Peptides against a protein of PDB entry 4GMN. Designs and how they scored, part 24

Target 1, 375 residues: chain A of PDB entry 4GMN
Amino acid sequence: RYANITLLALVTLASIGTDFQETLVKGNQGSRESPISAADEEWNGFDDADGDAMDVDQKSSSGEDQEEDYEEIDVKEDDEDDDDDSITSEMQADMERVVGADGTDDGDLEDLPTLRELIQTAVPQLIRLSNLPIDSDESLTIQSHALSALNNISWTISCLEFANGENANIHNAWYPTAKKIWRKTILPILEADSADLKLATQVTSLAWAVARVLHGETPTDGNPHRKFISLYHSSKQQAGGNSNSIEEPEDPFQGLGVKCIGVVGSLAHDPAPIEVNREVGVFLVTLLRQSNNVPPAEIVEALNQLFDIYGDEELACDKEVFWKDGFLKHLEEFLPKMRTLTKGIDKRTQPELRTRADEALLNLGRFVQYKKKHA

## One batch from the design tools (peptide; made by RFdiffusion4, then SolubleMPNN)

Design b1_p9_7_s3 (from b1_p9_7, 6 letters changed)
Fold by OpenDDE base, seed 3:
Formats: structure tokens, C-alpha cells, sequence
Structure b1_p9_7_s3 (fold): chain B 375 residues (1-375), chain A 9 residues (1-9)
């Protein structure tokens, strides 16, 4: 009885986090129709203000109406009024306030009561549940559901804009909680050295969501970037050997390899220690050099992370890592390979992967030109 | 697209 109620509550919290995210993503897509029509603006780097986080503009290409006469299978709409009452009117009101919030610097969520209760009441309990001793299949199930709920909440928060002091109240409330998730959930699971790739995928997804907000301020205790790099390599070795391939997720961007790249990229941002930045930068550049054996989605993610890490020339990592370790040469040598890779992706079978690869190729060209001008 | 782990129903 109590276990089933706990599982139902965890599923509900994870659903709420998903639906909250979908609504935030739909709301933000309406605002970012700034036409990239200025072909003549000089690429001036990635200033913190021009956080052109490549929102995957799902521009539904209006493909022409081929009227294929699909027979009306009269699937009776059983009006199961699935009252998708998942988003309460209070949650919807909190979402509308987050999209419209003029940044108050106070980490007070007085105006966001649902988000406040999620961060202050729910998340601390989810952290506790994720850190229970695993002694049964029931405790493993509870951990998995707690990780899923933490993942969805953390991803939702990581989709908010925090540049220029936007949403500073939410950032300030989330920041200590995000550090607590890292220290109390992510690190203990990474240290347990479990061969469970499902658990590793869940914790890596959560780690990416948390690191997308904390960036270089993510706790460096125990060199977690090296653990995720090791996990990346271990995941590739396991996929190559046993025909019990954990079904590669149908979405190439949901793969454990992409998630590992996203985590370590985020960990390498300023103010990360220069040695952490160097180890991550060398890892990412090495993936580009070995691109013949790397999935295209991982190459796209590795490029985006390299742009975000090294887009600002005022940062210490530009001089001490990017220029000092000769990364520009490797990026320039990768341009013709990226063109071939991108052209090899079928637009009909993998439209999202092709779009994101075309964008990453465009940005790689711009980034190389920028860095050559600022050499 | 954020890697939402679909809730395993």
C-alpha cells in the first residue's frame, strides 16, 4: 500500500515535470522567431548575452500534400476524457509568471508557490529516496522513479533563461538544491561503480540537467568529469561486444554517449578549473579527430559544447587551453569531415539529426572564421 | 530537445 502510493506520487511528480517542460518549450518557441535574416552581422563570438542556445526550431517543414488516401479506420474516439489534469491551474499560473517574470534578485519564490514547493519540499525527499540502500527490487524501483522525477524537474528548470539576471529568483532558489542533488544523488551513484547501464543513463541525464545550470560552478570534488569520460568509453566497449545491446534509443540525442558529452561540456565552462577545462576540451577534440567511429549525434553535441566553452575570448580557457593546445587547427581540419558527415545523413529518415548537423556545420564554419580573426 | 527520459509506463 505505502509503496504503491509512493510510486504513484513519484510518477505523478515526474509527469508534472514533463508537462511543465513541454509547456515552457511551446511558450519559448513562440518568442524565438527572431529571423536569423541578418546575413551581414559579423560573428563576434558567443557573448553570454548571445546565448543562442540552439533551440531546435522544429519548423515543421510544410511538406506538400501528397493525399495518400489512408482509409478512415473509424477508431471510435472513446472520449476517455483523460482529463490531463496533470497541470493544475496553480502550476499553469506559475508557468505564465516564469515566462513573464521581470528578474527580482531575491531567491524568494513567494510569487511561485508550486515551484517553491517542488524545490523546497519535493526535491529534498526525492534526494532521500534516490539515496536509499538498494536491498530489494522495490528499493531499486523507488530509486529509478526518484531519479526520473529529479531528472524532469531539473531539466525543466534548466530550460529557463538565466542570462542577464533573468529568473534570478528561481536561479537563486535552485542553485543550492542543484548542488545538493549533485553531492547527495549523482556523486554517490557514480561512486558505487554499478554495471547497470540503465541507472548510469538515468544519473547521467540528471547530471546533465543539473550541470546545464551550475556549469563550471558544479562541485569538482572527486573529478566527476573523469568519471563521465570513463563512462563514455565503457558504454562504447559494451555496445560493441554483446548482442544484448540495450536498444539504442530511437532518438540519437537520447544516447548515453550524447549525455556524457553534455555533462562534461557543461562542467568545463568558466569558472571551472583550467585543468578540468583542458581534460574535457581534449576529450571533445579527440572525438572530432576519431569521428569515423563516433555517432553523428555525439559529434553535434561535442561541437556545440566546444562553441559554448570557447566562444568567449576574454575567458582564461581561451588563452590557456584553446590557443595553447592548438584546438583551432583540429576544428579547421574537421570542417571537410563535418561536411561529409552532414551530407551523409538522410533528411527523410533522420530530419532532426540532419537539421542539427547542418546547424553545427554552419556554426563550425563561423567559429573557425571568428577564431582566425581573433588570433 | 531535452533528454526527457520517458516515464516507463
Amino acid sequence: as target 1 above (375 residues)
Amino acid sequence: KTPLIPLSS
Scores: peptide ipSAE 0.026, ipTM 0.758, DockQ to the pose 0.153
Fold by OpenDDE base, seed 5:
Structure b1_p9_7_s3 (fold): chain B 375 residues (1-375), chain A 9 residues (1-9)
Amino acid sequence: as target 1 above (375 residues)
Amino acid sequence: KTPLIPLSS
């Protein structure tokens, strides 16, 4: 009886975390209808400097109008009125305030009561439940559901903009809680060295969500980046041997390998220790060198992490790691391989993977040119 | 897309 109520509460908290994320993504997509016409902006790093638009004379080549008669497939929208009354009017009002608040307000979540209760009341209980002694299938189930709820909440918060002091009230409330999740939930599970790939995938997903907010301020105690690199390699060795297909997730970006790359990339950002940055940077560059045996989604994630880590020339890691360890040469040598890899992805069968690979290829070309200009 | 872990039903 108590188990079923606890499980229902954990499922409800994890659902609320997904619905909030979907609402944030929809709210941010409504603001991102600015057309992807920024194809011609010089990649100037992460600085929002007002670069003058160069007039590129598009010569109009008159291609012939082939009138392909597209038959209107009358897709009956089955209006499944899923009355998902799961979002309370208070939750919706908090989400509308988070999307609309240019609020310079000093760290108090007074105007965000639902988010405050989620961070201050729910998350501390989820941390407690994720740390239960594992002595039964019931305790394993409770841990898994607590990790799922923590993951969804942490991912939702990691979708907020925190650059330039945006959402500073939410950031300040979340930051100590995120460090507590790391120290009390993530580190103990990583130290238990469990052969459970499901648990490893859950904790790695949560670690990525937390590290996307904490970046290089993520606690470095016990060298967690090495544990995630080890987990990456161990996951590749297990997939090659046992025909117990844990079905590779249908989404290539949900794989444990991608999640490991996302965690270690996020951990390597400034102000991470230079030696942590170096070990991660060498790992990521080594994946590019071995790209013939690496899934395309992991290559895309490894490239994005390399751009985010080494995009700023004023950071100590640019001089002490990127230039000193000769990363530019490896990126330049990878550019023709990335073109071949991207071209090999079928747009019809894997449209998202192809789009993200085309973007990563474009960014790799720009990044290599940028770094050559600043050499 | 953020890697939401599907709720383990």
Scores: peptide ipSAE 0.027, ipTM 0.764, DockQ to the pose 0.149; fails the geometry check
Fold by OpenDDE base, seed 2:
Structure b1_p9_7_s3 (fold): chain B 375 residues (1-375), chain A 9 residues (1-9)
Amino acid sequence: as target 1 above (375 residues)
Amino acid sequence: KTPLIPLSS
């Protein structure tokens, strides 16, 4: 009886975290000019700091209006009033404030009471539940649901902009909690060295969400980047041997390999120790060199991580790792392979993977040109 | 320990 109530509460918290994520992603997609829309813009790094308003000379190329008669597919709104009673009016009001508010630097969530209660009241309990002794199938189920709820909350928060002091109140409230999730939930599970690939996927997803906010300030205790690199390689060895495929998620970006790359990439950002950055950078560039045997989604993620890590030339990792270890040559040699890989993705069967690969190919071209000008 | 394949200089 108590277990079923706890499980229901954990499922509800995980649902709420997902619904928040979807809404924040939809809201932020309107404000992020995709770095792709400016096809003719010179790559000047990934530093959001230099608000040099590039005068986008809108050369109005009057392309002819081909009125492609989009047949209005009369999608009958079957008003299935799926009363998605998951989002309270208070949660919706907090979401609308997060999308619209210039974040005050006061680390108090006075104006975000629902988010405050999630961070201050729910997350500490979820951390406790994720660390229960596994002595029964019930305790394993509770751990899995607690990890799912932590994952969804952490992913939601990681979709907020924190650059230039945006959402500083949320960042300041989340940051100590994110470090607590890392130290109390992620590290103990990674140290338990479980052969459970489901648990490994859950903890790696959570680790990515947490590391997307903490970046190089993620605790380096016990060299977690090496654990995730080892997990990446172990997952590839298991997939090749036992046809007990954990059904590769229909979404190629939800794969354990992608998640491992996302974690280690995020861990390697400044101010990460240069040796951590080097080990991660070498891992990522090695994936590109071995790209014939690597899933396209993992190549896309590895490229994005390399761009984010080495986009700033003022960072110590640019001189001490990128240039010193000759990464530019490997990226340049990878360009023709990336073009072939991207063209090999069927737009009909894998539209998202194709779009993200086209993006990563464009960015790779720009990044290589940028680094060649700054050589 | 999966050896990091050294990037050839």
Scores: peptide ipSAE 0.008, ipTM 0.637, DockQ to the pose 0.028
Fold by OpenDDE base, seed 1:
Structure b1_p9_7_s3 (fold): chain B 375 residues (1-375), chain A 9 residues (1-9)
Amino acid sequence: as target 1 above (375 residues)
Amino acid sequence: KTPLIPLSS
């Protein structure tokens, strides 16, 4: 009886976290600022100030106007307003405030009561439930649902803009809680040498969501970047051996390998220790060098992480790692391979992967040109 | 797409 109520509450909290994320994505579509998927930010390290327009004289071949009369198939969108009663009017009002409010820097969520209760009341209980002794299938189920709820809440918060002091109230309220998730949930599970790939995938997804907000301020205790690099390599060994292929998620960006790259990339941002940054940077560049044996989605993620980590020349990691370890040469040598890889992705069968690879290829070209100008 | 863990129905 208590277990079923706890499971229902955990499912409800995980649903709320998903519905909030969907609402944020819909809200960002209404504002003319493109929904920043963490991959759709074109690396803007190129100030296009000196656009010497190479006049590519594209001769206008006059192809004839075939007016093909496309019959307007009036597809009645049945607005099945499935009012999924999961989103309360209070949750909607909190999401509208999160999308529209210049947040105060005090970390007070007085104007965001639902988000406040999620962070201050729900998350501490989820952390406790994720740390239960695993002594039964019931306790394992509770842990899995608690991790799912923490994941969805953490991902939702990580989709908020925090640059330039935006949402500072939410950031300041979340930051200590995110560190608590890291220390109390993520680290203990990573130190438990479990062969459970499902649990590893859940904790790695949560770790990525948390690290997308904490970046290089993520607690370095126990060298978690090495644990995720080890998990990356271990995941590749298991996929080759057992005919019970854990069905690779239909979405190539949901794979454990991509999640490991996303975590370690996020952990390597300034102010991370230069040794942590170096170990991660070398790992990412090594994936590019070994690209023939690496899934395309992991290459896309590894490139995006490299752009984010090394996009700023004023950071200590630019001089002490990027230039010192000769990363530019590896990126230049990878450009023709990336062009081949991207062209090899079928737009019909994998449209998202192809789009993300085309963007990463464009950004790689821009990044290499930028770094060459600043050499 | 953010790596949401789908709720196992």
Scores: peptide ipSAE 0.026, ipTM 0.755, DockQ to the pose 0.148

Design b1_p9_7_s4 (from b1_p9_7, 5 letters changed)
Fold by OpenDDE base, seed 1:
Structure b1_p9_7_s4 (fold): chain B 375 residues (1-375), chain A 9 residues (1-9)
Amino acid sequence: as target 1 above (375 residues)
Amino acid sequence: STPLIPLSV
């Protein structure tokens, strides 16, 4: 009885986190034509104001106007008003405020009561449930659902813009809670060294969501980046052995390898310790060097993380790691391999993977050119 | 796609 109510509440909280994310994505699509995928910010380098426009001669080939008469297929919009009562009017009002909010700097969520209750009341209970002793299949199920709810909430919050002081009230309210999730949920599970790949995938997904907000301010206690690097390597060793196919998720970007890269990349941002940054940077560059044996989605994620970590030349990691450890040479040597890899992805069978690989290839070219100008 | 864990009900 109590467990079924707890599971239903956890299912509801993780549904709320999903629906809130979908609504934020839809709200952002209404204000900006590009959906904020973590790939959609084309890294253009810094705007060098030197406008030497290379005149690319647009040879106007006059293609003949074939008027193909497309018959208007009158697709009746069946208005199935599936009033999925999952989103309360109060949650919807909070989501509208989050998308439109001039953030106050004080971390007060007076104007965001549902988000406040989610952060202040629900998340501390989810952290407690994720830390229960596992003594039954029921306690394992409760932990898994608590991790899923924490994941969905943390991902939703990590999809908010926090650059330039945007959503500062939400950031300031979330930040101490995110650190608490890290210290109380993520670290203890990573320290237990469980062979459970499902649990490892859940905690790594949650860790990525949390680290996307905390970046280099993520607690470095116990060297968590090394644990995620070890988990990456261990996951590759298990996939080669027993043909108990844990079906690789149909989405290549949902794989444990991608999640491990996303976590360690996020952990390596300034102000991370230079040795943490170096160990992560060397790991990422090593994936590019070994790209023949690395899934394309992991290469795309590793490239994006390298651009985000080393995009700013004023950061200590640029001089002390990027230039000192010779990363530019490895990126240049990888350009022709990335072109081959990207061209090998079928646009019809893997459209998202192909798009994100085309973007990552474009950004790699721009990044290499930028770094060569600033050498 | 964002790594939302669909809760298997």
Scores: peptide ipSAE 0.075, ipTM 0.830, DockQ to the pose 0.137
Fold by OpenDDE base, seed 5:
Structure b1_p9_7_s4 (fold): chain B 375 residues (1-375), chain A 9 residues (1-9)
Amino acid sequence: as target 1 above (375 residues)
Amino acid sequence: STPLIPLSV
């Protein structure tokens, strides 16, 4: 009885986290024509305003009109109005304020009461539930559901813009809680050295969401980046041997390998210790060198992480790691391989993977040219 | 896509 009520409450909290994510995405789409996939920030290299428009004369060759009469298959959109009225009017009002708030308000969540209660009341209970002694299948189920709820909440918050002091009130409220999730939930599970790939995937997904806000300010106690690198390698060894592989997620970007890359990439940002940055940078560059045996989605994520980590020349990691360890050469040598990899992705069967690979290829070309000018 | 974990009830 108590277990079922707890599980229902955890499912409800995870659904709330999903509904908030969808509302944030819809609210941001209403203000910006591009879908904010929080992974699809185009690396806008510095605005070098030198507008030499080379006129490429498109000679229009007139190819013949074959009118293929596409029969309009009248797909009845069954409007299943799943009016999942799960979003309270108070939650919607908080979300509208988060999307519309010019970040000038003092670091109190007084104007965001639902988000305040989520961070201050719900998340501390989820942290407690994720730390229950595992002595039964019921306690394992409660832990898994608590991790999923923490994941969805943490991902939703990590999709808010915090650059330039935007959403500073939310950032300031979340930051100590994110550090608490890291120290009380993530680290203890990583130290338990469990062979449970499901638990490893859940904790790694949560770790990525938390690290996307904390970046290089993520607690470095026990060198967690090495644990995620080890988990990456261990997961690859297990997938090759047992036909009882957990079904690879249908989405290539939901794989444990991608999640491990996303975590360690986020951990390596300034102000991370230079040795943490170096170990992560070497890991990511090594994936590019071994790209023939690496899933395309992991290559895309590894490239994006490399751009984000090393995009700023004023950072200590640019001089002490990027240039010192010769990363530019490896990126330049990878560019023709990336072109081949991207062209090998079927745009019809894997449209998202192809789009993100085309973007990562474009950004790799720009990044290599940028770094060559600043050498 | 965002790595949301669907909870099966």
Scores: peptide ipSAE 0.075, ipTM 0.830, DockQ to the pose 0.131
Fold by OpenDDE base, seed 3:
Structure b1_p9_7_s4 (fold): chain B 375 residues (1-375), chain A 9 residues (1-9)
Amino acid sequence: as target 1 above (375 residues)
Amino acid sequence: STPLIPLSV
């Protein structure tokens, strides 16, 4: 009885986290034509105002009008008005305030009562449940559900804008809790030498969500970046050997490899220790060099992480890692391989993967050009 | 897509 109520409560908390995410995405689509995918920040470089627009003289080669009849795939938006009765009017009001909130610097969530209770009351219990001794299949189930609830909450919060002091109240309330999730949930599970790839995937997903907010301020105790790099390599070795490959998730971006890259990339941002940044940067650049054996989604994620880590020339990692370790040469040498890789993705069977690869290819070209100008 | 984990009941 109590177990079933606990599981139902955990499922409900995870659902609430999903529904919040969907509503935030829908609300933001009304203001920005692109969803806040971590992919849609086109790396524009620093706007140095003196960019002479190279007039690419598009010589109009009058190639013949082959009217390829684009069959309008009438994507019936089945407006399944799934009246997701899960979103309370209080939750909706909190979401509307988050989208409209002028950043108050106080970590006080007085105006966000549902989010306050989620962070201050629910998350500490989820941390407790994720850190219980595992002695039964029931305790394993509770841990898995607690991790999923923490994942969904942490992902939803990580999709908020925190740049320029936006949502500073939410950031300030979440930040100590995110550090607590890291130290009390993520690190203990990563130190438990478990061959459970499901648990590893759950904890890595949660770690990415947490690290997307904490970045280089993520606790470096015990060198967690090395544990995630090790997990990346171990996951590749297991997938190659056992015919019981855990079904690769239908979404190529949900793979454990992508999640490991996302975690370590996020951990390497300023103000991360230069040695942590270097180890991660070398790992990411090594994936590009070995791209023939790396899934395209992992290449896309590794590129995006490299742009985010090394996009700012004022950061110590630009001089001490990017330039010093010769990363520009590796990125430039990878550019023709990326064009071939991207062109090899079928737009009909993998439209999202193709779009994100086309964007990452565009950004790679821009990034290489930028870094050559600033050499 | 955000890596939300759907919980099956």
Scores: peptide ipSAE 0.075, ipTM 0.829, DockQ to the pose 0.132
Fold by OpenDDE base, seed 2:
Order: C-alpha cells, then sequence, then structure tokens
Structure b1_p9_7_s4 (fold): chain B 375 residues (1-375), chain A 9 residues (1-9)
C-alpha cells in the first residue's frame, strides 16, 4: 500500500516533468527558426556573441525548383478535449511565465511557485529515494522511478535558455540542486559499478540533463568523464555479444551511447580542466575516425558536442587542445565520410535521424571553413 | 525526441 502510493507519486512527478518539457519544446520551437531555415544566415560561430559576420560566399548554384507538391495532410485536429487534467492551472501559469519573462537575477522563484516546490521540496526527496539501499525489487523500483522523475525534471530545466543571463532566477535556484544531484545521486551510482544497463541508462540520461546546465562547472571529482567513456565502450561490447541487448530504443538518440557522448561533451566545456577537455575531445574525434563502426546518431551527437566545445577561439581549449592536437585535420578528413553517412540514412524510415544528420553535416562544413579562416 | 524516460503507469 505505501509502496504503491510512493510509486504513484513518483510517476506523477515524472509525468509533470514530461508535460512541462513538451510545452517548453513547443514554446521554443515557435521562437527558433528551424536550423534549416537559419541555414541562409551567416554562421557566426556557435556562441550568439556579436562576432564578425562571416562572409561565406555561397555561390548560388541554380538548382531547378522542383515544386514537390506537399499534399497538406489535413490533420484533422480531432478536438478530443482529452482534459489531460495532469497540468494544473498553477503549472500552466508557471509555464507561461517561464516562456514570457525576462528573468529577474534574484534566485527567488516567488513568481514560479510550482517550479520552486519541484526544486526545493520534491527533488531533495527524489535524491533521498534514489539513494535507498537496494534490498528488494520494491526498493529497486522506487530507485528507478526516482531516477526517472529526476531525469524528467532535470531535462525540462535543461531545455530553458540560460545564455546571456536569461532565466537567471531559475538557473540560480537549480544550480546548487543540480550539483547536489550530481554528487548525491549520479556519482554514488557510477561508483557502485553495476552491470545493470537499465540503471546505467537512467543515471547517464540524468547526468546528461544535469551536465547540460552545469557544463564545465560540473564537479570533476573522481574523473566522471572517464567512467562515462568506459561505460560507452562497455555498452558496445555487450551489444555485440548477447542477443539480450536491451532493445535498442526505437529512437536512435535515446541509446546509451548517445547519452554517454552527450554527458562527456557537456563535461568538457569551459571552464573544465584542459586534461578533461583533451580526453573527451580525443574520444569524440576517435569516434569520427572509426565512424564505419559507430551508429549515425552517435556521430551526430559527437559532432554537435565538438562544435559546442571548440566553437569559441578565445577559450583555452581551442589553442591547448583543438589546434595543438590537430583536430581540424580530422574534421576535414571526416567531411566526405559524413556526406556519405548522411546520404545513407533513409528519410522515409528515419526522418529525425536524417534531419539531424543533414544539420550536423551543414555545421561541419561551416565549422571547418571557420577554423580554416582563423588558423 | 527529448530523452524523457516514459514511466509506464
Amino acid sequence: as target 1 above (375 residues)
Amino acid sequence: STPLIPLSV
């Protein structure tokens, strides 16, 4: 009885995190021109800093306008008023404020009471539940549900813009809690060295969500990047040997390999120690060199992480790692392989993977041109 | 898609 109530509460907290994320993603997609429509904008780096507009002389090759008659699939909005009573009017009001407000710099969530209670009241309990002694199937289920709730909340918060001081109130409230999740939930589970790939996937997903906000300020104690690199390699060895591989998630971007790349990429951002950055950068570049044996989704993620880590030439990692370790040459040599890889993805069977690979290919071309101009 | 863990109710 108490277990079922605890599980229901954990499911409800994870659902709240999901619904909040879907709304934030829909809100941000309305304001972000698709990366494909922004493809005609000059690539000014990966930082929205007022960097000098790169005159990329796009020689307009006149490709013939094949008007592909996109049949408007009249998606009848069946207004099934599914009163999805899951989102309270208070949560909806908090969501509308997060999308519309110039965040006050005060780490006070007075104007965001539901988000405040999630961060200050719920998350500390979820951290406690994720650290219960595993002595029963019930305690394992509670841990898994607590990790899922922490994952969904952390992912939701990581979908907010925090660049240029945006949402500073939410960032300032979340930041100490994110560090607590890292130190109290993620590190202990990674240190337990469990062969449970489900638990490893849950903790790695949570670690990625947390590291997407903390970046290079993520605690480097015990070199967690090496644990995630080791987990990446271990997951590949297990998938190759036993037909009891956890069903590769239907979405290629939900794979443990992608999640490991996302974590270590995020950990390698400035102000990460240069040796952490180097170990991660070498890992990512090595994936590109071995791309014939790497899933396309992991290549896309590894490219995006390399762009985000090395997009700024003023950072110490540009001189001390990117240029010093000769990463440009590896990216240039990979460009024709990326074109072949991207063209090999069937748009009909894997539309999202193809779109993200087309974007990563475009960005790779721009990034290589940028680094050549700034050499 | 976002790396949300669907909790089966």
Scores: peptide ipSAE 0.077, ipTM 0.832, DockQ to the pose 0.131

